# Designs tried in a protein design run: peptides against a protein of PDB entry 4Z5W. Part 214

Target 1, 305 residues: chain A of PDB entry 4Z5W
Amino acid sequence: IPDVFLELNKLWYFSAQSNLFNGEMPRSLSNSRSISLLSLRNNTLSGQIYLNCSAMTNLTSLDLASNSFSGSIPSNLPNCLRLKTINFAKIKFIAQIPESFKNFQSLTSLSFSNSSIQNISSALEILQHCQNLKTLVLTLNFQKEELPSVPSLQFKNLKVLIIASCQLRGTVPQWLSNSPSLQLLDLSWNQLSGTIPPWLGSLNSLFYLDLSNNTFIGEIPHSLTSLQSLVSKENAVEEPSPDFPFFKKKNTNAGGLQYNQPSSFPPMIDLSYNSLNGSIWPEFGDLRQLHVLNLKNNNLSGNIP

## One batch from the design tools (peptide; made by RFdiffusion4, then SolubleMPNN)

Design b2_p28_5_s2 (from b2_p28_5, 16 letters changed)
Fold by OpenDDE base, seed 3:
Structure b2_p28_5_s2 (fold): chain B 305 residues (1-305), chain A 28 residues (1-28)
Amino acid sequence: as target 1 above (305 residues)
Amino acid sequence: PILSVDPDEVPGNAEKAKELIENLLKKA
């Protein structure tokens, strides 16, 4: 990308996604005072990510996903006082979350999906201080680490948590009960064990639950039949669009369905591919908003209601 | 279904990870 952005003093939105841009990010772009939305996703950009946050006072969204950036996660990003959304998916950092992110009060949505992030305990301990954090995607990181169960962890405003395909060990963490606004939870494709905790049914906004492909045992908590968001439509809070489009791919060759909002996801409970036993509760019939109930590949018995 | 925030997230690595995990789980 040429270093010509100094002349673009009115540039509010720059999208150069899905091109063949290589080399480093232009210094003039890293110093842009006017830019609010920056997307350079799906290029071959390289080098260290550097943003002059003292100059970039209007920056609200940053998408650098699917690039060949290297080095550390930029520790100065919390100094970008208006920066709400960061997509760093598929950037191979091989790093921990910077401690400076404790001060990232503008942050609302963060993705490090498949970014070779390490130390989930430190990451969650840091990110819990982001009081405005609503969407957190950490899929394909923390390989074979233990999901911390420390009850002191608090994500009070968290709405979307996706930590899939990490081979994480441990149990469904009690600290998630401190997230009463949680709408979407995906912990699929891990090595999580123990029982599914009954307190999950107290998450009144939870409409999408994926615990599939784990090692959960015991009965399905009856409290899941009482998820208020799945009983009545009145709890469908029209939340403003999360700044990240979510993509659900059914298969490799299918164009990913773009879901611009978590609310665009079909209401779903997926507990498939576990070691759950006992009966299917007939009270799942009370979940009138539920589109998908997937209980396959378990040790369930009794009658199908 | 894999939830991705990246449309260009080639399911190949997550499906290869799934296939690798499924193949590892089938070999276990």
Scores: peptide ipSAE 0.024, ipTM 0.582, DockQ to the pose 0.111
Fold by OpenDDE base, seed 1:
Formats: sequence, structure tokens, C-alpha cells
Structure b2_p28_5_s2 (fold): chain B 305 residues (1-305), chain A 28 residues (1-28)
Amino acid sequence: as target 1 above (305 residues)
Amino acid sequence: PILSVDPDEVPGNAEKAKELIENLLKKA
């Protein structure tokens, strides 16, 4: 990308996604005072990510996903006082989340999907201080780490939590009960064990639950048959969606389905590929808003209701 | 699993795009 952005003093939105850009991000762009939305996703940009947050006072959204950036996560990003959305997916950092992110009060949506992020305990301890954090996507990180169960962890405003395909050990953490506004939970494709906790059924806004491909045991909590968001059409509070889409691959041969917002996901309970036992509760029939109930490949018995 | 990137997104690089296409064709 040419270093010509100094002259673009009215540039509010710059999208150069899915081009053939290589090299480093130009310094004039890193110092742009006017830019609010920056997307350089799916290029071959390289080097260290550097943004002059003191200059970039209007920056609200940053998408650098699918680039060849390297090094540490920029610790100065919390100084970008208007920065709400960050998509750093598919950037191979091999790093921990910076401690400075404790002060990232403008942050609403963060993705590190497939970014070689390490130390989930530190990451969650840091990110719990982001009071406005609503969407957190950490899929394909923290390989074989333990999902922390520290009861003091608190994500009060969290709506979307995705920590899939990490091979995480541990149990469904009690601290998730401190997130009463949680709408979407994906903990699929881990090595999580223990029982599915009954308090999950108290998450009244939870319309999408994926616990598939784990090692859960015991019975399906009866409280899941009373998930309020699946019983009644709650007015899904149209909260501002993250400025990045979600993708779900159903089959190895199918293209990734794009979902522009969390509300575009079909209401779902997926508990498939576990070691759950006992009966299928007939009261799943009360979940009139449920589109997908997947209980396959478990040790369930009794009558199919 | 849900991601914030398209797992089938063609890289914004001609060589990588070619390699991806060739790899897809080999799996077909």
C-alpha cells in the first residue's frame, strides 16, 4: 500500500480487503486522524502492527484479519479511546494478551480466531476488566490449556462467547453464571469434562448453546428445557453487532456460512458427541423457538419424546 | 465451531490463491 494517506485528511472509511497488498501498513495510515473504519483484511501485509493511537483519535473499527503480521499484540491499542471493534483473526501472533487491555474500556468486540494466542487464564483475567466487552471470539487458540474456573471472573456485559476448537481442559466454569446477558455460547471441540451445570438454564437470553465434541458426562440438565429465550420470542435487543461477520462450517466439503450478526444464527442446543446419559426430557417440546436440537452420539437412553 | 474469518477465504495473494485452488482441486 502506498504511503499517500497524509493527503486524505477526510478519509473516514478505508476498505482495501481481499486485495494483493503486501509489505507493511503505511505510516501515513497509522497516523490518520480522520479514519474511523479501517479494514485491510485478507491481504499479505506483514511486520509489526503499529497504530499511533494519539493521532488516530477517530478510529472505531479495525479489521486486519488474514494478514501476515507478526510479533506482539500492540499494547497501545487501549489508547485508541474510540476503538470498539478489533478483528485480529488469522494473524499468527504466538503471544499473550497485553496487560494494558485491562484499561480497554472502549472495546466492545474482539476476535483472535486462529491467532496463536496463549495463556487463557491471563487473557480472561485481563479481558474481564473491559466493561463494554460484548463479543469475544477466541476460537483456535490456547491449545490444550485449562479453561479457568476462577469464580471471581466476571464478564457482566458479555453476549457472545466463542472459545471453540482449543482442546481446552476443565469444566464449564461457574463464572459464566455472572454473564446474565449471554446470548451465544460456543465451547465446542474442546476436552471439557464433568457435568453440564444446571445454572446454564438460568441464562434467559441464551438462544445458542454449542457444547458439542467434548467429554461431558451425566444427565442433560432439566433446566435447559426452560431457557426463556427458546420458550418465548423475546424481543432480541438488537444490540450493535460487531463490525466483523461470523462463519460456521457445517461440513468439511461445505463452504463456511456467513452470519453478519449473532441473531442470524438459528436458535440451537448442540450437545452432540459427548458421554451424556439418562433420558431426553419431553419438556424440550416447550422450547417453541428452538430450531436445532442435536443430541447425537451420546449415551442417552429411554424413550424419544 | 464459529470463527470470525471465512475458513475458505481465498488469500489476497496470487500465489497463495493459486496454491489453495490447486489444493482444492487435488481433494476433488
Scores: peptide ipSAE 0.336, ipTM 0.711, DockQ to the pose 0.292
Fold by OpenDDE base, seed 5:
Structure b2_p28_5_s2 (fold): chain B 305 residues (1-305), chain A 28 residues (1-28)
Amino acid sequence: as target 1 above (305 residues)
Amino acid sequence: PILSVDPDEVPGNAEKAKELIENLLKKA
């Protein structure tokens, strides 16, 4: 990318995703006062990520995903006072989340999907201080770590939590009960154990639950048949979506489906590939908004209602 | 699992990159 952005003093949106840009991010771009949305996703950009937050006063969205950046996660990002959305997916940091992110009050959406992030306990301890954090995607990190169950963790405004494919040990953490606005939970493809907690059914906004491919035992909580978002058509408040899309693989051999908004996901309960026992509750028939109920590859018995 | 990146991400387009840069240079 040429270093010409000093002349582009009215540049509000710069999208150069899925190109062949290489080298370092231009210094003039790192100092742009006008840019609000910056996407350089899916390039071959390298070096250290540096943004002059004192200059980039209009920056609201940053997508640098799928680049060859190296070094540490830029600790100065919380100084970008309007920065709401960060996508750092598929950047191999091999790092922990910086302590400075405790001060990241503008942050609403964060993804580190497949970024070799380490220490989930530290990550969650830091990120709980982000009072405006609504979307957190941490898929393919923290390999074989333990999901912390510390009740003091509080994500009060969290709407989307995705921590899939981490081989995480532990249980469904009780601190998630402190997230009453949670709409989408994906903890699939871990080594989570214990029972599915009944308090999940008290999350009135929860319309998408993926606990598949774990080691959960016991019965399906009856409280899941009372998920308010799946019983009634509540007027889906058009919530501001994150500026980055989501991708879900349906099958191992199928392409990733793109979802531009969390609301684009079909209402779903996926408990497949566990060790759950007991019967299927007939009251799942009350979930009139449910599109997908996946209970396959469990130890369930009795009649299909 | 849900990701924020396309698992089937294809290589970028050099021609589109060139066009983008040329358009930026024309506005400068």
Scores: peptide ipSAE 0.337, ipTM 0.711, DockQ to the pose 0.852
Fold by OpenDDE base, seed 4:
Structure b2_p28_5_s2 (fold): chain B 305 residues (1-305), chain A 28 residues (1-28)
Amino acid sequence: as target 1 above (305 residues)
Amino acid sequence: PILSVDPDEVPGNAEKAKELIENLLKKA
């Protein structure tokens, strides 16, 4: 990318995604006062990520995903006082979340999916201080770590939590009950154990639950049959979605399905590929908004209601 | 599992990259 962004003093949106740009990010771009939305995803950009947050006062969205950046996560990003959305997916940092992210009050959406992030305990302890954090995607990180169950963890405004495919140990953490606005939870493809906690059914906004491919035991909590978001179509306030889309592969032979908003996901309960026992509750029939109930590959017994 | 990137995402287009660079240089 040429170092010509100083002259582009009116540049508000720059999308150069899915190209073959290489080398470092231009210094003039890292110092752009005008840029609000920056996407350089799916390139071959390298070196350290550096943004001059004192200059980049208009930066609101940053997508650098799928690049060859290396080194540490830029600790100065919280100084970008308007920065709301960050997509750092598929950047191989091999790093921890910076302590400075405790001060990241502008942050609303963060993805580190498949970014070789380490120390989930530290990451969650830091990110809980991001009071405006609504979307957190941490899929394919923290390999074989333990999901912290520290009751003091609090994500008050969290709506989307995705920590899939991490081989995480532990249980469904009680601190998630401190997120009453949670709409989408994906903890699939881990090594989570214990029982599915009944308090999950108290998350009145939860319309998408994926706990599949874990080691959960016991009965399906009856409280899941009373998830309010699945009983009645409340007017989902269209809240601002992340500037990055979500992707889910449904079929091995199909491409990844793109979901531009969390609300675009079908209402779902997926508890498949666990060791759950007992009966399927007839009251799942009360979940009139539920599109997908997946209970396959468990130890369930009795009648199908 | 849900991701924030396309799992089937392929490398970008070199010609489009060149065109983008040329367009940036024309606007500068």
Scores: peptide ipSAE 0.339, ipTM 0.715, DockQ to the pose 0.856

Design b2_p28_5_s4 (from b2_p28_5, 19 letters changed)
Fold by OpenDDE base, seed 2:
Structure b2_p28_5_s4 (fold): chain B 305 residues (1-305), chain A 28 residues (1-28)
Amino acid sequence: as target 1 above (305 residues)
Amino acid sequence: PLLSVDPDEVPGDEEKAKELIKELLEKA
């Protein structure tokens, strides 16, 4: 990428994704006063990620995903006072989240999907201080760690939590009950155990629940048959989505489904590939907004309602 | 499982990269 961004003093949006750019990010781009939306996703960019937050006062969205950046996660990003959305997916950091992210009050959406992030306990302890954090994607990190159940953890404004394919141990953490605005929960493809907690049915905005491919036992909580978002349409609050799309990875060689907004997800309960027992509740018939109920590969018995 | 990147993402296009560089140099 040429170092010509000083002359581009009116540049608001720069999209250079899915090219073959190599080397480092241009210094003039890292100092751009005009840029609001920056995407360099899916290139071969390398070196240390550096942004001059004192100069980049208009930066609101940053997508650097799928690059060959090295070194540490930039600890100065909280100084970018308007920065809301960050996609650092598929960058191999081999690092912990910086302590400075406790001060990241502008942050609304963060992805480190498949970025070799370590120490989930530290990550969640830090990120709970981000009061505006609504979307958190941590899929394919924290390999074989334990999902912390610390009751003091609090994500008040969290709407989308995705921590899939981490081989995480532990249980569904009670601190998630402190997130009453939660709309989407994906904890699939872990090693989570215990029972599915009844308080999940009290999350009135929860319309997408994926707990598939875990080691859950016991009965399906009857409270899931009363999920308000799946009974009635009245609570479909279209909130501002992150500036990055979501992709559903299927286990089959079938292409990933792209979803540009959380509202584009089909309302779903997936509890498949667990060790759940008991009956299928007839009251699942009350979930008039539910598109997908997946209970396959469990120890369920009785009649199909 | 959900991701924020396309699992089927392929390398970018060299000709598009050349075109974008040309456009940047023309605006500079």
Scores: peptide ipSAE 0.279, ipTM 0.776, DockQ to the pose 0.878
Fold by OpenDDE base, seed 4:
Structure b2_p28_5_s4 (fold): chain B 305 residues (1-305), chain A 28 residues (1-28)
Amino acid sequence: as target 1 above (305 residues)
Amino acid sequence: PLLSVDPDEVPGDEEKAKELIKELLEKA
């Protein structure tokens, strides 16, 4: 990418995604006063990520995903006072979330999917201070760590939480009960244990729950049959608009289906591949908005309602 | 299902993670 962005004083949107760009990010781009939306995803950009937040006063969205960047997560990003959305998926940082992110009040959507992030306890302790955080994706990080259950953790505005495929230990964390606006929860492909907590059914906006491929035991909480978002359409809270799409792979060989909005996900409860026992509650029939109920590969018994 | 936020996430790391998790779950 040429170093010519100083002359582009009216450039609002720059997208150079899915190209063959290599080398470092141009210094003029890192100092652009006009850019609001920056996407350089799916390139071969390298070096350390550096943004002059004092210059980049209009920056609202940053997508650098699927690049060969290295080094630390830029600790100065909270100084980008308008920066709402960050996609750093598939950047191999081998790092912890910077302490400075406690001050990241503009942050609404964050992805570190498959970014070699370490220390989930520190990450969540830091990110809980992001009062505007609605979407958090931390899939394929924190390998074999323990998911913290500290009840003091508070993500008040959290709508989407995805922490899949981390081999995380622990239980479904009670601090999630402090997120009453939660719409999508994916904790699949971990080593989470214990029972599925009944308070999950009190999350009135929760329409997508994936707890599949864990070590959960006990009965399915009856409260899941009372998920208000799945009973009635009338309680459809304002959909989180994450500024980045989500992808669901159906089959290994199929391209991921792009979902631009969490609401575009089919309403789902996936509890498959656990050690759950007891019966399937007949009251799952009350979940008129539910598209997918997956209970396969459990120890369930009794009659199918 | 793994929700990737990146369409360009090569299935290989996800599949390897799934396989590794499957192996761990089969041993548990």
Scores: peptide ipSAE 0.017, ipTM 0.581, DockQ to the pose 0.144
Fold by OpenDDE base, seed 5:
Structure b2_p28_5_s4 (fold): chain B 305 residues (1-305), chain A 28 residues (1-28)
Amino acid sequence: as target 1 above (305 residues)
Amino acid sequence: PLLSVDPDEVPGDEEKAKELIKELLEKA
């Protein structure tokens, strides 16, 4: 990429995604006062990620996903006072989330999916201080760590939480009950154990629940048959989606389904591939908005209602 | 599992990259 962005003083949107750009991000781009939306996703960019936040005063969205950047996560990003969305997926940092992210009050959406992030306890302890954080994607990190259950963790404004495919140990954490606006929860493809907690059914905005491919035991909580978002349409708060799409990885070599908005997800309960027992509650028939109920590969018994 | 990137994302297009560079140089 040429170092010409000083002359482009009116450039507010720069998308150069899905090219073959290599080398470092141009210094003039890292100092752009005009840019609000920056996407360099799916390139071969390398070196340290550096943004001059004192210069980049208009930066609101940053997508650097699927690049060959190295080094640390930029600790100065919280100084970008308008920066709301960050996609750092598929950047192999081999790092922890910086402590400075405690001060990241502008942050609304963050993805580190498949970014070799370490220390989930530190990550969640830091990110709980982001008061505006609504979307958090941490899939394919924290390999074989324990999902912290510390009740002091508080994500009050969280709407989308995805921590899938981490081989995480532990249980469904009680601190998630402090997220009453949660709409989407994906904890699939971990090593989570224990019972599915009844308080999940109290999350009135929860329309997408994926707990599949874990080691959960016991009965399906009856409270899941009363999820208000799945009983009535009226509770679907359309909120602004993150500036990055979501992709459902299929277990088969079939291409990922792209979802541009969380609201585009089919209302779903997936509890498949666990060790759940007992009966299927007939009251699942009350979930008039439910599109997908996946209970396969469990130890369920009795009649199909 | 959900991701924020396409799991099947392929490398970009070199020709498109060259075109974009050319456009940037023409606007600068």
Scores: peptide ipSAE 0.287, ipTM 0.829, DockQ to the pose 0.888
Fold by OpenDDE base, seed 3:
Structure b2_p28_5_s4 (fold): chain B 305 residues (1-305), chain A 28 residues (1-28)
Amino acid sequence: as target 1 above (305 residues)
Amino acid sequence: PLLSVDPDEVPGDEEKAKELIKELLEKA
């Protein structure tokens, strides 16, 4: 990419996604005062990510996903006082989240999908201080780590939590009960164990639950039949979605489904591929907004209601 | 499992990259 952005003093939106740009980010781009939305996703950009946050005062959205960047996560990003959305998916950092992210009060949406991020305990301890954090995507990181269950962890404003395909050990963490605005939870494709906790049914905004492909045991909590968001339509709060879409990775050769907004997800409970026992509750019939109930590949017994 | 990246994403287009570079150089 040519270093010509100094003269582009009116550039508000720059999208150069899905090209073959190589080398480092231009210094003039890293110092742009005008840019609000920057996407360089799906290129071959390399080197260290550097942004001059003191110059980039209008930066609100950053998508650098699917690039060959190396080194540490840029610790100065919290100084970008308007930066809300970050997509760093498919960047192989091999790093921990910087401690400076405790101060990242502008942050609303963060993705590190498949970015070789390490130390989930430190990551969650840091990110809980981001008071405006609504969307957190950490899929394909933290390989074989333990999902922390520390009750002091608090994500008060969290709406979307996705930590799938990490081979995480542990249980469904009690600290998630401190997230009353949670709408979407994906903990699928881990090594999570224990019982599914009844307090999940108290998350009145939860309309998408994926706990599939784990090692959960015991009965399905009856409280899941009373999920308020699945009983009535009234809870579809149109909130500002992250500036990055979501993709459902299918295990079949059928292409991934793209979801531009969390609200575009079909209301779903997926508990498939576990070791759950007992009956299917007939009260799942009360969940009139539920589109998908997937209970396959469990040890369930009795009648199908 | 949900991701924030297309699992079927393919490499970018070189011709589009050349065109975009040309446009940037013409505006500068």
Scores: peptide ipSAE 0.297, ipTM 0.844, DockQ to the pose 0.869; fails the geometry check

